# Peptides against a protein of PDB entry 3HUF: the designs that were tried, part 87

Target 1, 320 residues: chain A of PDB entry 3HUF
Amino acid sequence: MWIIEAEGDILKGKSRILFPGTYIVGRNVSDDSSHIQVISKSISKRHARFTILTPSEKDYFTGGPCEFEVKDLDTKFGTKVNEKVVGQNGDSYKEKDLKIQLGKCPFTINAYWRSMCIQFDNPEMLSQWASNLNLLGIPTGLRDSDATTHFVMNRQAGSSITVGTMYAFLKKTVIIDDSYLQYLSTVKESVIEDASLMPDALECFKNIIKNNDQFPSSPEDCINSLEGFSCAMLNTSSESHHLLELLGLRISTFMSLGDIDKELISKTDFVVLNNAVYDSEKISFPEGIFCLTIEQLWKIIIERNSRELISKEIERLKYA

## One batch from the design tools (peptide; made by RFdiffusion4, then SolubleMPNN)

Design b2_p16_6_s1 (from b2_p16_6, 7 letters changed)
Fold by OpenDDE base, seed 2:
Structure b2_p16_6_s1 (fold): chain B 320 residues (1-320), chain A 16 residues (1-16)
Amino acid sequence: as target 1 above (320 residues)
Amino acid sequence: MEEEIKKDLEEELKEL
C-alpha cells in the first residue's frame, strides 16, 4: 500500500493510505476519498493529481509498488518528484520512495510503499477476496512468492492444517484468516485520516497460533529439527519439498514406490507420501522402511522430542 | 519494512 506523510505540518501531522484511485491534491480541497488537502500558501488551490493503479501480477512476485502517477494541474511553479520536474502529460513511478514537491513549498510530501503481498492456500478463497484486496493496493496470488508477507489459512473447522500453512509458518509469514480479510474490507474509510488505524495482522496471527495446537511455539523449534535424517519423497507437491528442506532433511525424489530398492532403503530413514498414495498403497509398502504422510510428519515435528520420536519409529520398523 | 515485519514477527514469536 502507498502511505503519504509530509514535513512542516502541511498534511496536519497525519499519515494517509492511498488506495488505488485518483486524488486531487491542493490547498483548496477538502480531505475525502478522492481529495488531499495540503496546507501551504505556496501550493495551488488544485495543484496535482495522484493516480494509484491496482497491483499487477508482477507486483505479487516482486513486492513492487502499485504504479504511482503524478500530474501537475497547470500550476505556475509545477510539481517535482525525486527532484525531477513532472512532464506536461504526467509521469508514472515504480520507485518505493517518492519525494513530491508541490510548487515552491519548502516542505515535501513523502510517499513510501508498505509491502503487503497475500498468498492464498486455495483458489476459492482467492476468487472471493482478490478483487477487494486489489482495490486496497494489495497484490494477491496462489503460488509461492519471495515477496509473500501474509498467508491466508483455509480454516475448515476440525481439519488438519494444510502443507501450504505448514510451509508459510516455517517461512515466518504472517498467517491470517477470513476474519482478518473481512476486517481489512471495512477499514478503508477509517484509515483515510490516520494510516495507523490499519489492522494489525500480527494480532490475528497470535490468535490463530494460540487457539490451534497444530502449530509449534515458534518456526525455530522446527527449522533444521530433522538435520542428519534422509527421506524419500513420492508424489508430493513443490511446497512439500521446500517444507522438508526447511526441516533440514536430505531429500530424494522418486516417481513410484517401485523405484525404492534395497540399497535406497539402507540409506533412507523414511518415505514421505501424499495422502492418496498412503491410503491406496499401504499394503504394498517396502519392508523395513518407515512410510508416513506429510501431515503425520508434521504431528511429530511439532513435539519437543521430535528427533527421539522419529528415531524410535525408524528403529521399530528396521527390526520388526 | 519487509525485514521489519519479519523482525517484528520474530520478536513477537519470542514473547509467545
Scores: peptide ipSAE 0.000, ipTM 0.291, DockQ to the pose 0.011
Fold by OpenDDE base, seed 1:
Structure b2_p16_6_s1 (fold): chain B 320 residues (1-320), chain A 16 residues (1-16)
Amino acid sequence: as target 1 above (320 residues)
Amino acid sequence: MEEEIKKDLEEELKEL
C-alpha cells in the first residue's frame, strides 16, 4: 500500500494510506477519500492530482508498487517528484519511494510503498476477496510468490491444514483468515488520518497459531528440523518440494512408485506421497521403506521430538 | 525567502 507522510506538519503530523483512486491535493481541500489537505502557504488551493492505480498481476509476483500518477493542476511553480518537474500531462511512477515537492513548499510529501501481497490457498476465496483487496492496493493471487507477505488460511472446520498453509508458515508468511479480510474491507475511512490504524495482521496470526494445535510455536522449531535425513517424493507439487527443503531434507524425485528401486531405497530414509497415491497404492509400497503423506509428516514435525519420532518409524520398517 | 514565496503565491492565486 502507498503511505504518505510529510515534513513540517504540512500533513498535520499524520501518516495516510493512499488506496487506489484519485486524490486532489491542495491547501483548500478537506481531507476525505478523494482529497488530501496540505497545510502550507506555499501550496495552491488545488495543487496536484495523485492517482493510484490498482495492482497488476505482475505486482503480485514482484511486490512492486501500484502505479502512482502525479499531475500538476496548472500551478505557477509546478510539482516535482524526486527533484524532477512533473510533465504537463502528468507522469507515472513505479519507484517505491517518492519525494513530492508541491511548488515552492520547503517541506516534501514522502510517499513510500509498504509491501502487502496476499496469497490465497483457495481459488473460491480469491474470487470472493480479490476485487476488494485490489481496491485497497493489495495484489492477490494463488501461486507461490517470493513477494507474498500474507497467506489466507482456508478454514475448513476439523480439517488438517493444507500443504500451502504449512509452507506459508515455514516461509514466515503472516497467516491470516477471513475475519482479517473482513476487517480490512472496513478500514478505508479509519486509516485516512492515521495509517497506524491499519489492522495488525500479526495479532491475527498470533491468534490463529494460539488457537490451533496444528501449528508449532515458531517456524524456527521446524526449519531444518530434519537436517541429515533424506526423502524421496513424487514430482507433483512445487510447494511440497519447497516445504521439504525448508525442513532440511535431501530430496530425490521420482515419477512413479515403480521408480523406487533398491538404489533409491539405499539413499532414502522415507518416501513422501500425496494422499491420493498413499491411499490408492498403499498395498504396492516397496518393502523396507517408510512411506508417509505430507500431512502425516507434518504431525511428526510439530512434535518437539520430531527427529526421534521419525527415526523410530524408519527403524521399525527397516527391521520388519 | 518567505516574503518572496508569499508574493509569488499571491501572484499564483491571482492567476487561478
Scores: peptide ipSAE 0.026, ipTM 0.575, DockQ to the pose 0.130
Fold by OpenDDE base, seed 5:
Structure b2_p16_6_s1 (fold): chain B 320 residues (1-320), chain A 16 residues (1-16)
Amino acid sequence: as target 1 above (320 residues)
Amino acid sequence: MEEEIKKDLEEELKEL
């Protein structure tokens, strides 16, 4: 999201979130959803127009800002952004930091991009929330991204957490839920005068972890917890592979259970399968190898004695 | 800021 602040009293000492939309900036406007009052004798009654675009798909993958357009409203002394005079037709900016000088005002409006990119675990929730979040200047998507800051957990009562949720947790992404998204949608008016009134996602995350026994105390308890073990996995999802890598596993990939030969078995401690393959092919599992799902593996790794538990299961099946 | 949010999260999760 874009945040503006200014030195001196020109913004009344307050920071403001700018959502996608159009703002008239000037001395003789009243602060509302489409106006920014700036208190200076050197600023025109209506001085500039700010236009913030909705996020692009690219912004979700890069953590880049919503495009920020500045137009001078035919003022005597113009408008500058980053010491450059704004062109007659307006200029658009993709820099994360903008110093906006209105006329001869000695104080600048500082605009900065607070990165917030929300990944969704399922397409249904993305379809429900994407429009509203984009109107807040928040990029949204389904795919893993290095720019992802927040992850929406699907709250199905009594379901195991998904691989996406497990991976988001180990990546130290802030896990949120639909209740946070609902609250986030209501704050649009309250944050006009004070950007600090934005709801704390970390508090929501702490509450999710505290109230759900499917999470370990920290990602650090699980990261590299299985160092020195080797697994084979069906080549299905990149997230599953990356999750197993974060556990410190050596990973071999295969395309079918029939590709698991005696050589692979000799070098592999266990096989990780998705639920569909585990349930359908349980009768045809290779002899002498421990097969489990990612969800079964997760239940083991959240235990304090995870290495001992896995070692016992490996031994049980090597000698069965 | 992205690295700060990640660091703040890393610090807060170490205090839990």
Scores: peptide ipSAE 0.000, ipTM 0.313, DockQ to the pose 0.011
Fold by OpenDDE base, seed 3:
Structure b2_p16_6_s1 (fold): chain B 320 residues (1-320), chain A 16 residues (1-16)
Amino acid sequence: as target 1 above (320 residues)
Amino acid sequence: MEEEIKKDLEEELKEL
């Protein structure tokens, strides 16, 4: 989201979130969803127009800002952004930090990009929320992204957490739910005067973790917890691979259960499968190897003695 | 000029 602040109390000492939309900026406007009052004798009654675009698909992958357009409203002394005069037709900016000078005002409006990028675990929830979140200037998507700051957990009562949720937790993404998204939808008017009224996602995250026994106390409890072990996995998802890497596992990939030869078995402590393959192929598992699902592995790694539990299970099947 | 504008702004802020 874009946040604006200013020196010399020209914004009355207030910070403001700018959502996607158009704003008239000047001395003789009233603060609302489309106007920004700036207090200075050096500023025109109507000085500039700010236009913030909705997020692009690229912004979801890069964590880049919503495009910020500035137009001078034919003022005597113009408008500058990062010490450069704004062109007659307006200019567009993708920098994360903008110093906006209105006319000869000695104080600048500082615009900065607060990164917020929400990944969804399922397409149905994305379809429900994407439009509203994009109107808040929040990029949204399904695919893994290094720019992801928040992950929406699907609340299925009585189900195990998904691989996406496990991976989001281990990569230190803030896990949120539909209740947080609903709360975000209510703040749009209140944050006009005070950007600090934006709800804290970390409080939502703490509440999710505290009330769900499927999570360890911290990502650090699980990161590298299986260092020194080796696994083989079916090449089903990059997310599952990245999850196993964060556990500190040495990973070999295979395309089918038939590719699990004696050489692979000799170098592998266990095989990780998805639920569909585990359920369909359990009668055809290679002899002398421990096969488990990611969800079964997760139940082991959240235990305080995870290394002892996994070692015991590997030994049980090597001698069976 | 900048100090004069600053004083003018400080006066405007006292009238708010």
Scores: peptide ipSAE 0.025, ipTM 0.543, DockQ to the pose 0.047

Design b2_p16_6_s2 (from b2_p16_6, 6 letters changed)
Fold by OpenDDE base, seed 5:
Structure b2_p16_6_s2 (fold): chain B 320 residues (1-320), chain A 16 residues (1-16)
Amino acid sequence: as target 1 above (320 residues)
Amino acid sequence: MEEEIKEDLEEELKEL
């Protein structure tokens, strides 16, 4: 999201979130969803227009800002952005930091991009929320991204957490839920005067972890917890592979259970399967190898004695 | 800021 602040009293000492939309900036406007009052004798009654675009798909992958357009409203002394005079037709900016000088005002408006990219685990929830979040200047998507800051957990009562949720947790992404998204949708008016009134996602995350026994105390308790073990997995999802890598596992990939030869078994401690393959092919599992799902593995790794538990299961099946 | 949010999250998760 874009945040503006200013030196001195020109923004009344407050920071403001700018959502996608158009703002008239000037001395003789009243603060609302489409106006920014700036208190200076050197600023025109209506001085500039700011236009913030909705996020692009690219912005979700890069954490880049919503495009920020500045137009001078035919003022005597013009408008500058980063010491450059704004062109007659306006200019567009993709820099994360903008110093906006209105006329001869000695104080600048500082605009900065606070990165917030929300990944969804569930495509139906993305379809429900994407439009509203994009109107807040928040990029949204389904795919893992290095720019992802927040992850929406699917609250199905009594279901195991998904691989996406497990991976988001180990990546130290802020896990949020639909209740946080609902709250975000209501704050649009309250944050006009004070950007600090944005809901704390960390408080939401702490509450999710505290109320759900499927989470370990920290990601650090699980990261590299299985160092020195080797697994084989079906070449299905990149997230599953990356999750197992974060556990410190050596990973071999195979295309079918029939590709698990004696050589692979000799080098592998256990096989990780998706639920569909586990349920359908349980009768055809290779002899002498421990097969489990990612969800079964997760239940083991959240235990304090995870290494001992896995070692016992490996031994049980090597000698069965 | 992205690094700061991640660092703040990493610090807060160590205090839990």
Scores: peptide ipSAE 0.006, ipTM 0.337, DockQ to the pose 0.011
Fold by OpenDDE base, seed 2:
Parts: sequence; C-alpha cells; structure tokens
Structure b2_p16_6_s2 (fold): chain B 320 residues (1-320), chain A 16 residues (1-16)
Amino acid sequence: as target 1 above (320 residues)
Amino acid sequence: MEEEIKEDLEEELKEL
C-alpha cells in the first residue's frame, strides 16, 4: 500500500494510506476519499492529481508498488518528484520512495510503499477476496512468491492444516484467516486520516497459533529438525518438496512406488506420499520401509522429540 | 520493511 507523510506539518502531522484511486491535492480542498488537503501558502488551491493504479500480476511476484501517477494542475511553479519536474501530461512512478515537492513549498510529501502481498491456499477464497484486496492496493495470488508477506489459511473447522499452511508457517509468513480479510474490508474510511489504524495481522496470526495445536511454538522448532535423514517423495506438490527441504531432509523424487528398489530402500529412511496414493497403495508398500503422508510427518515434526519419534518408527519397520 | 516485518515477527514469536 502507498503511505504518505510530510514534513513541516503540511499534512497536519498525519500519515495517510492512498488506496487505488484518484486524489486532488491542494490547499483549498477538504480531506476525503478523493482529496488531500495540504496546508501551505506556497501550494495552489488545486495543485496536483495523484492516481494510484490497482496492483498488476507482476507486482504479486516482485512486491513492487502499485503505479503512482502524478500530474501538475497547471500551477505557476509546477510539481517535482524525486527532484525532477513532472511533465505536462503527468508522469508515472514505480519507485518505492517518492519525494513530492508542490511548487515552492519548502516541505515535501514523502510517499513510501508498504509491501503487502497475500497468497491464498485455494482458488475459491482468492475469487471471493481478490477484487476487494486489489482495491486496497494489495497484490493477491495462489502461487508461491518470494514477495509473499501474508498467507490466507483455508479454515475448515476440524480439518488438518494444509501443506500450503505448513509451508507458509516455516517460511515465516504471517498466517491470516477470513476474519482478518473481513476486517481489512471495513477499514477504508478510518485509515484516511491515520494510517496507523491499519489492522495488525500479527494479532490475527497470534490468535490462530494459540488456538490451534497443529502449529509448533515457532518455525525454528521445525527448520532443519530432520537434518541427516533421507526421504523418497512420490506424487507430491512443489510446496511439499520445499517443505521437506526446510525440514533439512535429503529428498529423492520418484514417479511410482515401482521405482523403489532394494538399494534405494537401504539408503532411504522413509517414503512421503500424498493422501490419495497412501490410501490406495498401503497394501502394496515395499517391505522394510516407513511410508507416511505429509500430514502424518507434520504431526511428528511439531513434537519436541521429533527426531526420536522418527528414528523409533524407522527402526520398528526395518526389524519387523 | 519486508525485513522489518520478518524481524518483528521473529521478535514477537520469541516473546511467546
């Protein structure tokens, strides 16, 4: 999201969020959803137009800002952005920091980009929320992104957390739910005068973790917790692979259970399967190897003695 | 700021 602040009390000492939309900036406008009052004798009655575009698909992957357009409204002394005079037709900016000078005002408006990118665990939740979040200047998507700051957990009451949620937790992303998204949808008017009134996602995250025994106390309790173990991964997602890497596992990938020979069994501590393969093929598992799902593995790794639990299970099946 | 959100999250997770 774009936030503006200014020196010399020209914004009344307040910060403001600029959502996607158009703003008239000047001395003789009243603060509202489409106007920014700037208090200086050196500023025109109507001085500039700011236009914030909705986020692009690229912005979701890069964490880049919504495009910021500045137009001077035919003022005597013009408008500058980053010490450069704004062109007659206006100019567009993709820098994360903008120093906006209105005419001869000695104080500048500082615009800065607060990165927020929300990943969704399922397409149904994305379809429900994407339009509203894009109108807040928040990029949204389904795919993993290095720019992801927040992850929307699919909360089905009484279900296990998904692999996406497990991976988001280990990546140290802020896990949020539909209650936080609902709250974000209501704050548009309250944050016009005070950007600090933006709801804290960390409080939502803390409440999710405290109320769900399926989360460990910290990501650090699980990261590299299985260092030195080796697994074979069959018919799993890319997120499952990255999750197993964050556990410190050596991973071998296979197309079918038939690719697992006696040599591989001797070098592999356990096999990780998706739920469908585990349920269908459990009668045909290779002898002398521990087979489990990601969800079964997760239940072990959240325990303080995870290494001991896995070692005991491997030993039990090698000598059975 | 992306680092600050991660650092703030890491500090807050240490206080829990």
Scores: peptide ipSAE 0.005, ipTM 0.333, DockQ to the pose 0.011
Fold by OpenDDE base, seed 3:
Structure b2_p16_6_s2 (fold): chain B 320 residues (1-320), chain A 16 residues (1-16)
Amino acid sequence: as target 1 above (320 residues)
Amino acid sequence: MEEEIKEDLEEELKEL
């Protein structure tokens, strides 16, 4: 989201979130969803127009800002952004930090991009929320992204957490739910005067973790917890691979259960399968190898003695 | 101070 602040009390000492939309900026406007009052004698009654675009698909992958357009409203001394005069037709900016000078005002409006990028675990929730979140200037998507700051957990009562949720937790993404998204939808008017009224996602995350026994106390409890072990996995998802890497596992990939030869078995402590393959192929598992699902592995790694538990299961099947 | 007063007056004249 874009946040604006200014020196010299020209914004009345307040910070403001700018959502996607158009704003008239000037001395003689009233603060609302489409106007920004700036208090200086050196600023025009109607000085500039700010236009913030909705997020692009690229912004979801890069964590880049919503495009910020500035147009001078035919003022005597013009408008500058990052010490450069704004062109007659307006200019567009993708920098994360903008110093906006209105006319000869000795104080600048500082616009900065606060990164917020929400990944969804399922397409149904994305379809429900994407439009509203994009109107808040929040990029949204399904695919893994290094720019992801938040992950929406699907609340299915009585189900195990998904691989996406496990990976989001281990990569230290803030896990949120539909209750946080609903709360975000209510703040749009209140944050006009005070950007600090934006709800804290970390409080939502703490509450999710505290109330769900499927999570360890911290990602650090699980990161590298299986260092020194080796696994083989069916090449099903990049997310599953990255999850196993964060556990500190040495990973080999295979395309089918038939590719699990004696050489692979000799170098592998266990095989990780998805639920569909585990359920369909459990009668055809290679002899002398421990096969488990990611969800079964997760139940082991959240235990305080995870290394002892996994070692015991490996030994049990090597001597069976 | 005199320039700021002139800017205010010139802008009041553009709105008229």
Scores: peptide ipSAE 0.023, ipTM 0.632, DockQ to the pose 0.143
Fold by OpenDDE base, seed 4:
Structure b2_p16_6_s2 (fold): chain B 320 residues (1-320), chain A 16 residues (1-16)
Amino acid sequence: as target 1 above (320 residues)
Amino acid sequence: MEEEIKEDLEEELKEL
């Protein structure tokens, strides 16, 4: 989201969130959802127009800011952004930091992009929330992104956490829920004058982890916890592969259970399967190899003695 | 201070 602040109390010492929309900026406007009052005699009554666009799909993958348009309202001394005079038709900016000088005001409005990019695990949840979050200037998507800062866990009562949730946790992404999104959607009017009223996603995350026994105490407890072990997996989701890499596993990929030869078995401690293959092929598992699902692996990983549990299970099947 | 007052007067004159 865009946040503005300024020196010299020209914004009354307040930080403000700018959501997508159009703002008239000037000395003689009242702060509301479409106006930004700036307190300086060197600023015109109506000085500039700020227009913040909704996030693009590209912004979700790059963590780039919503496009910030600045137009001078035919003022005597103009408007500058990053020491450059704004053109007569307005200019658009994609920089994460903007120093906006209104006329000869000795103090600048500092606009900065706070990165917030929300990944959804479920397409239905994305469909419900994407419009509202985009109107807050928050990029949203389903696919993994290096720009992802937050991950929406779908609360299905009595279901195991998804691979996406497991991976988001190990990546140290802030896991949030629908309650956080609901609260985030309601603060829009209250944060006009006080950007500090934005809900703390880290507090939401801490509460999710404390109240759910399917999470370890920290990602660090699980990262590289299986270093030195080797697994084989079906060439399935990229998230599953990346999850196993974060556990410190050496990974071999195969296309079918029939590709598991004696050489692969000799180099592999266990086989990781998806639920559908595990349930359908359970009768046809190769002899002498430990097969489990990612969800079964996760249940072992969250235990303090995960390495001992895995070792014991591997040994049980080597001597059977 | 004097320049700011002059700029304020010049902006008021543009809105008239």
Scores: peptide ipSAE 0.026, ipTM 0.644, DockQ to the pose 0.081; fails the geometry check

